# Peptides against a protein of PDB entry 7BDX: the designs that were tried, part 138

Target 1, 212 residues: chain A of PDB entry 7BDX
Amino acid sequence: EMGAAACTLLWGVSSSEEVVKAILGGDKALKFFSITGQTMESFVKSLDGDVQELDSDESQFVFALAGIVTNVAAIACGREFLVNSSRVLLDTILQLLGDLKPGQCTKLKVLMLMSLYNVSINLKGLKYISESPGFIPLLWWLLSDPDAEVCLHVLRLVQSVVLEPEVFSKSASEFRSSLPLQRILAMSKSRNPRLQTAAQELLEDLRTLEHN

## One batch from the design tools (peptide; made by RFdiffusion4, then SolubleMPNN)

Design b2_p17_2_s2 (from b2_p17_2, 7 letters changed)
Fold by OpenDDE base, seed 2:
Structure b2_p17_2_s2 (fold): chain B 212 residues (1-212), chain C 212 residues (1-212), chain A 17 residues (1-17)
Amino acid sequence: as target 1 above (212 residues)
Amino acid sequence: as target 1 above (212 residues)
Amino acid sequence: MKGLLASELEPKGLLAE
């Protein structure tokens, strides 16, 4: 309980740029983010056995960790730190997103996808995650999720790839050959306005790339 | 490990006034400080059995908790919060300071004494802690500690009582009758310059009160 | 660009460093 409460408070205050700088300016940041990846991995591996309650202290703890990573990645210095010094954590997040089933741990998937999206704001971060083995198949696996928020954040990450010619050109053939176009078209007709808009914008960006 | 790491980062960033307000502005502060008291109490009670290593993750976790409480108490709004909404935590800190033996958990005692000193900056906080049952005997018990930093922070807390006539007048008879004058005089001759100065200043303040 | 955020902070007495 206490660890989850402390981590939740740290998550809350990590929305401040000054707090992120304070976390990163300490000698403890590297160790903290290393253990963060291990803790998130351990939690996801534990799900195959006992149905941990979504509201358990352990779940809340892992959500807070993923929230901290997301908030650190929201800032330029935080993105640079993650891409330069915590690549193993990024690799772990990508792995965990692949290990989770559709509909499983939705809140955690959303936070992890938000963290990857934030990392993708920097060209160096986008290059790193998009060059990860199985990245394109992973996006389509995640896009099969029944949850609209998961799908929304996948579409945002796909958009980040599509909008960067230097990144998209490397994977354009695989991307075009495997694109779940019918699924994206279905999302463009969603009753969820955020998902609808994101799917429409991505379809427009893709059409622009086909005409160029 | 991870809980201790997260709590240690929260402690580090809680040195900022802005972070303390963020902690207090959340709906989670009351629960957090309630669990903090319970966690500190549980740790101190566990010491009677297994010799927990001073460098254990559990020890580091409790040190970080005490550090957070101290840093919250360092600020006017934090003191007001503790005295209005977390009195049980203050009572727990006073109890734990009584339960610990001289030379036992020195770092924790220092942090707890610093938190009480910070609370004593506000007249309302000073009144609350000084009106606690056994407060004066507790100060003398703590002043028997062989550690100079423990004794220094006890002397500071005694000085806070002595400098406030409205507080001192209520306990002046008990204070004068039980004052370990020889111990304070010995501290005024300490090789530790901070302890020496604090003991000298307190002796001067006491002399001024005897002549008035 | 600022990424997706969570929130905020306030002031000091004796800091435990």
Scores: peptide ipSAE 0.198, ipTM 0.706, DockQ to the pose 0.299; fails the geometry check
Fold by OpenDDE base, seed 3:
Structure b2_p17_2_s2 (fold): chain B 212 residues (1-212), chain C 212 residues (1-212), chain A 17 residues (1-17)
Amino acid sequence: as target 1 above (212 residues)
Amino acid sequence: as target 1 above (212 residues)
Amino acid sequence: MKGLLASELEPKGLLAE
């Protein structure tokens, strides 16, 4: 209980740029993010196919951890820290996203995807995550999720890849050969306006790349 | 481990006024400080006379909690919150300071005393803590500690009482009858310059009150 | 570019660092 409460407060205040700088300016940041990855991994492994009880202290704790990672990645120095000093955490997030089944741990997936999206704002971060083994298959695995919010954040991450020529060129063949076009087209007709817009924009970006 | 790491980071960032308001502006603050008191109490009870292992995760966690309370009390809105909404925590801190033996848990005592000193900056906070049962005996109990840093923070708290006529007048008889004058005089000759100064200042303040 | 944030606080006493 107390750990979850403290971590939840830290998550809340981590939305401030100044707080993120204060977190990273201390000598504890490296250890914190190292243990964060391990804790998230242990939680996901403990699910053993069971339905996540969202209201559990353990769940709230892991959500707060994922929220902190997201908020740190939201700022430039935070992204730089993660890509330089906490790559294992990024690798763990990618792995956990692959280990989770469609419809499983939706909130955690969203937070992890938001963190990866934030990392992708920096070219160095985008390069790192996109060069991870199985990255493109992972995107399509995640895009098969029934949850609109999961799919929205996947589409944003796909867009970050597509909009960066230096990254997209390296995976363009794999991307084009495996693109779940019918799924994206279906999303462009979603009743969820955010998902609809994101899918439409991505389809436009893809069309632009085919004509160039 | 992870809880201690998160709480340690929260402690570090709580030195910012902006972070303290963010903590208090959320809907989790009440619960956090409630559990904080319980956690600190459980830790002190678990010591069972044993030497505190300062490097334990549990110790680090409790130090971080005490640090957060101190830093929250460092600001006006934090003091107001504690004295209005977390009186049980203040009562717990006072109780725990009484339960600890001289020389036991020195670092924790210092942090708790710092928190009480910060609370005493507000007249409402000073009134509340000084009107607590056994407050004056507690001050003398704590002043018997062999640790100079503990004694320094006790003297600061005593000074806060002495410098507030509205508070001092209520306890003046008990204070004068039980004052460990010889102990304070010994501290005024300490090799620790901070302790020496604090003891000298308090002796001057007391002399001023005797002549008025 | 700034990322997604949560909010702010008021005035100071003795800090435990």
Scores: peptide ipSAE 0.197, ipTM 0.705, DockQ to the pose 0.260; fails the geometry check
Fold by OpenDDE base, seed 5:
Structure b2_p17_2_s2 (fold): chain B 212 residues (1-212), chain C 212 residues (1-212), chain A 17 residues (1-17)
Amino acid sequence: as target 1 above (212 residues)
Amino acid sequence: as target 1 above (212 residues)
Amino acid sequence: MKGLLASELEPKGLLAE
């Protein structure tokens, strides 16, 4: 309980740009993000089947950790720190997103995908995550999720890859050969307006890249 | 480990006024400070004898909690919040300071005394803590501590009482009849310059109050 | 009046509010 409460407050205030810089300004940041990765990994590995206690102290604690990582990645110096000094955490997030089944830990997936999207705002961050082993298959695995918010954040990350020529050119063959086009087309007809728009924009970007 | 790391970061950044306002601006502050009191109480009650693992995760966690309370009380809105909405936490701190033996948990005592001193900056806070049952005996109990930093922060809290006529008048008889004058005189000769100065200033303030 | 400090916190992006 107390650890989850403290971490939840740290998450809640990490939305400020004056809370991430001081998190990063101390000698404790490296240790914190190392233990964060291990804690998130331990939680996901402890999940048996589809059972998720969303209101448990453990779940709330892990959500707060993922929220902190997201909010740190939301600012330039936070992205730089993660990409330079906490690569193992990024690798952990990629691995955990691969380990989770469709429909499993939806809230955690969304938070982790938001963190990766924030990292992708930096060219160095986007290069790092897109060059990770199995990245393209992972995107398609995640896009098979029944949850509209998971799919939305996957589409945003896919768009970050597509809009960066230096990154897209390296993966273009694998990307085009494995693209779940019918799934994206179905999402462009979603009743969720955010998912519908993101899928439509990505389809337009993909069409533009076929003609160039 | 992870809870202590998160709480340590929250402590480390609570020295900012903006962070304290954000901690208090959410609906989670009340719950956090309630659980803080319970956690500190549980820790102190679990102490068997003089054994203290200063480097343990549990000790570091409780130190971080006491540090957060201190830093929240360091600003006006934080003091107002504690005095209006977290009185049980203040009562807990007073109780725990009474339960701890001389020389036991010195670092925690200092942090808790700093929090009470910060609360005493507000007239409403000073009234509340000084009207608590056993407050004057508690000050003398704490002043028996062999640690110079504990004694320094006790003397600061005593000075806050002495310098506030509305508060001092209510306790003047008990205060004067029980005052450990010889102990304070000994502290005015301390090799610790901060303790020496604080004891000398308090002796001057007490002499002024005898002539008025 | 600013009180005695025991330690400090900082920053913003896509917020997981």
Scores: peptide ipSAE 0.027, ipTM 0.688, DockQ to the pose 0.335; fails the geometry check
Fold by OpenDDE base, seed 4:
Structure b2_p17_2_s2 (fold): chain B 212 residues (1-212), chain C 212 residues (1-212), chain A 17 residues (1-17)
Amino acid sequence: as target 1 above (212 residues)
Amino acid sequence: as target 1 above (212 residues)
Amino acid sequence: MKGLLASELEPKGLLAE
């Protein structure tokens, strides 16, 4: 209980750039993010047996951890820190997104995808995550999720890849050969306006890349 | 481990007024400070059996909690919040300071005393803690501690009482009758310059009050 | 670009550092 409460408060205040700088300026940031990855992994591994009640202190704790990672990644120095000093955490997030089934831990998936999107704003971060083994298959796996918010954040991450020529060129063949075009087209007709817009924009970006 | 790391980061960033305002501006502050008191109490109660290694994650966690309370109390809105909405935490801190033996949990005592000193900056906070049952005996009990930092922060809290006529007048008889004058005089000769100064200043303030 | 954010900051008394 107390750990979840403390972590939730830390999450709440980490939306400040000054707080993120304070977190990173301390000697404890490396340890914190190392243990964060391990804790998130342990939580996801615990799901295979018992239906963890989404309202448990453990779930709330892991949500707060993912929220902190997202907020740290939201600023330039936070992205640089994660990509330089906490790559194992990024690797863990990518793994966990693959390990979770469609519809499982939707809130955690959204937060992890938001963190990866934030990392993708940095070219170095985008290069790192996009060069991860199975990255493109992972995107399509996640895009099979029934949740519109999961799909929205996947589409944003896909868009970060396609908008960066230095990254897209390396994976263009695999990307084109595996693109779930019918799924993205279906999303462009979603009743969710955010998902609809993101899918339409991505389809327009993809058309532009085919003509170039 | 992870809880202690998160709480330690929260402590580190709570030295910012904006972080304290953000903590207090959320709907979770009440719950956090309620559980904080319970957690600190549980920790102190656990000491009666096993010599908790001072370097344990549990100890570090409780130090971080006490640090957060101190930093929240360091600002006017934090003091107002604690005195209005978290009185049970203040009552718990006063109790724990009484339950701890001289030389026991020195770091925790210092943090708790710093929090009470910060609360005492507010007249409403000073009134509340000084009107607590056994407050004056507690001050003298704490002043028996062999640690100079404990004694320093006790003297600061005593000084907050004596410098406030509206508070001092209510307890002046008990204060004068129980004052450990020889102990304070001994502290005025301490090799610790901070303790020496605090004891000298308090003795001067007390002399001024006797002549008025 | 500014990333997606999640909240903020500061105090005045004795800071426990």
Scores: peptide ipSAE 0.202, ipTM 0.707, DockQ to the pose 0.316; fails the geometry check

Design b2_p17_2_s3 (from b2_p17_2, 8 letters changed)
Fold by OpenDDE base, seed 3:
Structure b2_p17_2_s3 (fold): chain B 212 residues (1-212), chain C 212 residues (1-212), chain A 17 residues (1-17)
Amino acid sequence: as target 1 above (212 residues)
Amino acid sequence: as target 1 above (212 residues)
Amino acid sequence: MKGLLASELFPKGLLAD
């Protein structure tokens, strides 16, 4: 109870840029983000295929941790910190996204994908995550999820790769050969307007790259 | 480990005024401070007369909680919140200060006394804590502590009572009859300059009240 | 560019460092 309440408040307050700077300016930041990755990994391993109890103290704790990582990554200095000093956390997030089955831990997936998208705003962060082993297969695995909000954040992460020529050129062959085009086309017809728009924009960006 | 790390970061960032306003403006603040009191009480009860392991995760967690309460009480809106909505937490802090033996949990006592001092900056907070049953005996119990930092914060809390005529008048008879004058006079000769100054100032304030 | 945010903060006094 108390740990989840404290971490939920820390998550809440991490929405401010000044708080992210204060978290990172302290001597505790490195240890916190190291333990964060381990805690998230331990939680995902404990699921043993069980249905996530979304209202459990443990669930709320891990959601707050993922929320904090997301909010830290929302700021330029936070992205720089994560990419320079907490790469193991980014690697852990990528691993956990692969370990989770379609429809499993949807809220956690969304928060982790939001954190990776935020990291991808900086070229250094985008390079790091996109050069991770199995990154492109992971995107397609995640895009197979039945959840529209998971798929929305995957499409945003795909778009950040596609819009960066220096990154896209390195993976263009694998990307083109494995692209789940029929799935993205189906999403462009989604009843979810945010998913529909994101899929349509990505299809336009991909067409622009085929004509260049 | 992770709970203590998260709570330690929340403590660190609670030094900001903007961070206390966003803790209190959220829907989680009431629950957090309710559980905080219970957690601190549970920790003090678990000591069973044992030597506090200052470096334990549980110790660090409770110190961070007491630090957060102190930092919230540091701001006008935080004091108002504590006095209006978290009186049980203030009552718990007063109780725990009575339950702890001289020389026991010195760091926790200091943080709790700092929180009560911060609450006493507002007349409403000072009235509430000074009207608590056994408040004056508690001050003298705490002033018997061998620790100079505990005694310093007790003297500050005594001074906040003495300097407020509306509060002091209600307790003046009990205060004068029970005042550990010899102890305060001994502190005015302390080698600790902060304790020496605080004891000397309080003795001057008391002399001013005897001549009026 | 500001990233996607996940929620909010509160205020100061005698700081326990």
Scores: peptide ipSAE 0.159, ipTM 0.720, DockQ to the pose 0.316; fails the geometry check
Fold by OpenDDE base, seed 1:
Parts: structure tokens; C-alpha cells; sequence
Structure b2_p17_2_s3 (fold): chain B 212 residues (1-212), chain C 212 residues (1-212), chain A 17 residues (1-17)
């Protein structure tokens, strides 16, 4: 209870850039983000056994942690901190996204994908994520999710890769050979307006890259 | 571990007025301060059995909570919030200060006394604290502590009572009859400069009130 | 590009029960 309440408050206030700077300017940031990764990993490992209720104190605590990581990554100094000083946390998020089954822990997946998207705004962050082993297979695994919000955030992360020529050129062959085009085309016809738009934009970006 | 790390970060950032306003402006503040009191009480009750190491994760967590309360009380809106919406937390702090033995949990006592001193800056807060049952006996109990920093913060809280005529007049008879004058005089000769000064100032304030 | 704030998507703070 109390830990989740403190973490929830910290998540709420982490929407401010000044608060993120205060978190990162302290001597405790490294330890906090190290334990964050471990805590998220422990939670995901606990899901393989018992159907933990999404509204449990532990679930809420982990969602708040993922929210904090997202909000830290939303600002330039936060992205730089994560990519320079907390790479293990990024590796953990990528691992956990691979370990989670389609439809499992949707809210946590969305938060983790938002954090990776925010990290991808920085070219150094995008390089770090995209050069991770199995990154392209992971994107397609995540795009198989039945949840529209998961798929939306995957499409945004794919778009960040496609829009960066230096990153896309390194993976272009694997990307073209494995692209779930039929799935993306189905999403471009979604009744969800946000998913529909994101899939259409990505298809336009991909068409532009095939003709260049 | 993770809860203590989150709470420690929240404590660090709560030194900002903007962060305190963000904490209080959220719908979670009431729950957070309610659970804060319960958590501090549970920790103090656990001390009666086992000599918990001061450096334990639990101790650090509770110290961070007391630090947050202190930092919230440091600003006007925080004092108003505590006195209006979190009186049970103030009652809990007063209770815990009574339950703790001389020399026990010195760091926590100091933080709790600092929070009460900050609350006492507001006349409404000072009235609320000073009208609590057993408040004057509690001050003398705490002034029996061997720790100079505990005694310093007790003397500051006593000074806040003495300097407010509307509050002091209501308790003046009890105060004069029970005043540990010899203890305060001994503190005015302390080798600790901060304790020495606080005891001298309080003795001057008391002398001024005896002649009026 | 502005980063996404998780607090904006999940405005109901997680109440630990």
C-alpha cells in the first residue's frame, strides 16, 4: 500500500520537467532506476503463475514505475540519462515486452512502449533500442496483440525506426522480409481512429521508402 | 527496497513548493497522508520488540515519509492542508512522540518535531497542536531526551507556544507549574551552540512573560 | 518532438487499495 501510494504521487509529479530534473540531479536516481527494472521484472515473472488482478497494489505500483520511466523519457535530459546511465532498464523493458503474451498486462505494455517511444525521440536512444537483439521480431510479436492501444504504440515505435534513415538502412532487409503488411493494412481499416491514422501514416512512410 | 527508493525520491523533490502544490493538487494526497500516519505508527510499534537497525529499508522509508510531511508543512498551503485535511496524521505524530522512549529513534523524532514546528508557524496549526491532550507533559517528556537535536527541536516548539499570547495564555498556569527550568538552564550552558542559543532565547522570552 | 506523458493517458492516479 504505502509504497504504491508514494510511487503514484511520484508518477503524478514526474509530469513536470522540473521534477524530472530534481529526480535526476539527486544521488538516488541510479539506484531508483536499477531497482525499477528489477521490480518490473519480478512482477512480470509472478504473472506466469497466478492471474494477478490488474487492480492489485503490486500492479498499481509497477504501473506507477512504468509511468515514471515514461515521464522521465518525455524530456531530453531524461532520455539522455536513461540511454547513458540506465541501459539495463531499457534492456529489461525490451525483455519484458518479449516475455508478455498477447493480451497480457496491456496497461503495463502500453506504458513500457510509451517509454521506448520517448527514448526513440533521441537518435542515440533509437540506435540503442533498434540495435537490441531481436528488436524487429519483437515489434511484430507486439503487433500481434489484440489490444488496439498496444498496437498503436508499436506502430509509433515502428514509425520512429522507419523515419530515421540511419537506423532504417541498417535493418531494412530484415524489416522488408518480415513486415506484417497484412496486419498493418488491417489496422489502417480499424474502427479505432487513432490506430487507423497511425497505420495509414506508417503505410505512407513505407511506400515512400520503397520508391527511394 | 523499491518503496523506500520511491519515497526517498519523493522526499528529495518535496523540497520544492511547486512539487508540494502538485502533491496537494492531486486526488491522491488525502490517501497518501492517511497511509503515512499508519505506516509511521506500525514502524514505531515494531520497535518495542526488536532493535531494528536504523539503516534498514523500513527505517529509511519511514524517515522519508517524515521528511515529506516536514517539507509539506514548510509551506503555507501544506500547513493548511495538514491542519484542515490530515489532522489524524498530526494526532499520530503527537502520539508517536509520546510512545518513543528517550534516546529511541532520534532521527524520526527530529523529523516529526520539525513537522510539528512547521505546522506551528500557522496560528491554526499551533492552536490545534497545543490544544491536544497532554501536549505540555509531552514537551517535557521530549525535553528529557539525551539527544541535543531532539532537545533543540523541542525548544523551538516550546518557543512557538510562548511567543503566541493567545495560545500561551490558555496554558500559562500548567506551563509555569511544570516548566523544567533547571533542564532549560542546563541547555543554555550546552557545548552545542544551536542548543545553547535556543535555550537562551527561550529563557529570555520566559523572563519577559513573567514581568508582563 | 514532445514526449508522451503517461500521466495524461492515465489521469486517474493508481490508487493502491
Amino acid sequence: as target 1 above (212 residues)
Amino acid sequence: as target 1 above (212 residues)
Amino acid sequence: MKGLLASELFPKGLLAD
Scores: peptide ipSAE 0.119, ipTM 0.707, DockQ to the pose 0.190; fails the geometry check
Fold by OpenDDE base, seed 2:
Structure b2_p17_2_s3 (fold): chain B 212 residues (1-212), chain C 212 residues (1-212), chain A 17 residues (1-17)
Amino acid sequence: as target 1 above (212 residues)
Amino acid sequence: as target 1 above (212 residues)
Amino acid sequence: MKGLLASELFPKGLLAD
């Protein structure tokens, strides 16, 4: 209970750039983000056993942690910190996104995908994430999720890869050969307007790259 | 571990007025400060059993909680919140200060005394604390602590009572009859310059009140 | 570019009590 309450308050205040700078300016940031990765991993591994109530204190705690990571990554200095000093946390997030089944822990997946998207705003972060083993298969696995919000954030991350020629050129053959085009086309016809727009924009970006 | 790390970061950022406003502006503040009191109480009650290592994660967690309360009370809106909406937490802090033995949990006592001192900057807070049952005996109990920093913060709280005629007049007879004058005189000769100064100032304030 | 704030998408931040 109390740890989760404190973490939730920390998440709420981490929307401020000055708070993110204060978190990172302390001697405690490295240890905190290391333990964050371990805590998220422990939670995801516990789901194979007892059905953790999605509204449990432990679930809320892990959501707050993922929220903090996302909000830190929303700011330039936070992205630089994560990519330079907390790569293990990024690797953990990528691993956990692979370990979670479609429809499982949707809110956590969304937060983790938002954190990776924020990291990918920095070319160094985008390179690091996209060079992760199994990254392209992971995107397609996540795009199979029935949740429209998960799929939306996957499409945004795919768009970040496609919009950077230096990154896309390395994976272009694998990307083109494995692209779930029918799934993306189905999303471009979604009743969810945000998912529809993101899928349409990605299809336009992909067409532009095929004509060049 | 992780809860204590998160709470320690929240404590660090709570030094900012804007962060305190963000904590209090949420729908979560009331519950957080309620659970804070319960957590501090549970920790102090656990000390009668196993010797909790003073450097344990649980100790660090409770110190961070007490630090957050202190930093919230450092600001006018935070004092108003505590006195209006979290009186149970203030009552808990007063109780825990009585339950702790001299020399026991010195760091926690200091933080709790700092929080009460901060609350006492507001006349409404000072009235509330000073009207607590056993408040005057509690001050003398705490002033028996061998720790100079505990004694310093007790002397500051006594000074806050003495400097407010509206508060002091209600307790003046009990205060004068139970005053550990020899202990305060011994502190005015302390090698600790902060304790020495605080004891001298209090003795001057008391003399001024006896001549009026 | 400013990243996505998780607090805006989940404005009722989970009170993990």
Scores: peptide ipSAE 0.118, ipTM 0.705, DockQ to the pose 0.210; fails the geometry check
Fold by OpenDDE base, seed 4:
Structure b2_p17_2_s3 (fold): chain B 212 residues (1-212), chain C 212 residues (1-212), chain A 17 residues (1-17)
Amino acid sequence: as target 1 above (212 residues)
Amino acid sequence: as target 1 above (212 residues)
Amino acid sequence: MKGLLASELFPKGLLAD
């Protein structure tokens, strides 16, 4: 209870740039983000395979942790911190996104994907995550999720890769060969307007890249 | 571990004016400070009678909680919040200060006394804590502590009472009859310059009040 | 570019640092 409450407050306040800089300006940031990865991993490993999102202090705690990571990654110095000093956390987030079944821990996946998207705003961060083993297969695995928000955040991350020539060129062959085009086309017809738009934009970006 | 780390970060950032009102502006503040009191109480009750301050995650967690309360009380809106919406926490802090033996949990006592001092900056807060049953005996109990920082913060709280005529007048008879004058006089000769000064100032304030 | 955010902040008296 108390830990989850404290973490939830820290998450709530971490939306400000001032707070993120204060978190990072302390000697405790490295330890905190190290333990964050371990805690998130422990939580995901404790889930039974078909268990939906728990309405518990434990789930709320892990959501708050993922929210803090997202908010830290939302600013330039936070991205630089994560990419330089907390790479193991990024590796953990990528791993956990692979470990979670479609429909399992939807909110956690969304938060983790938001954090990776925020990291991807930095070219160094985008390079790091996109060079991770199995990154392209992971994107397609996640795009199989029934949740529209999961899929939306996957499409945003895919778009971050596609829109960066230095990154896209390295994976272009694998990307083109494995692209779940029918799935993205189905999303471009979604009733969810945000998902529909993101899928349409990505399809347009991909068409533009085929002509070059 | 993770809870203590999160709480420690929240404590560290709660020093900012750009962190306490967010804590307070959220719907979670009431719950957080309610659980804070319960957690602090549970910790103190789990201590064996003669156990010194633990170098543990549990002690660090409770220190961080007490630090957050202190930092919240440090500002006008935080004092108003505590005095209006978290009186049970103030009651708990007063109780725990009575439950702890002299020399036991020195850092925790200091933090709790700092929080009460910060609350005492608000006349409404000072009224509330000073009207608590056994408040005057509690001050003298705490002033028996071997730790100079505990005694210093007790003297500051005593001074807050003495310097407020509306509060002091209500307790003046009990205060005068129970005043540990020899203890305060001994502190006015302390090798600790901060304790020495605070004891001297209080003795001067008391002399000024005897002439009125 | 500012990233995606999740929620907000506030202020000071005697700081326990």
Scores: peptide ipSAE 0.168, ipTM 0.719, DockQ to the pose 0.313; fails the geometry check

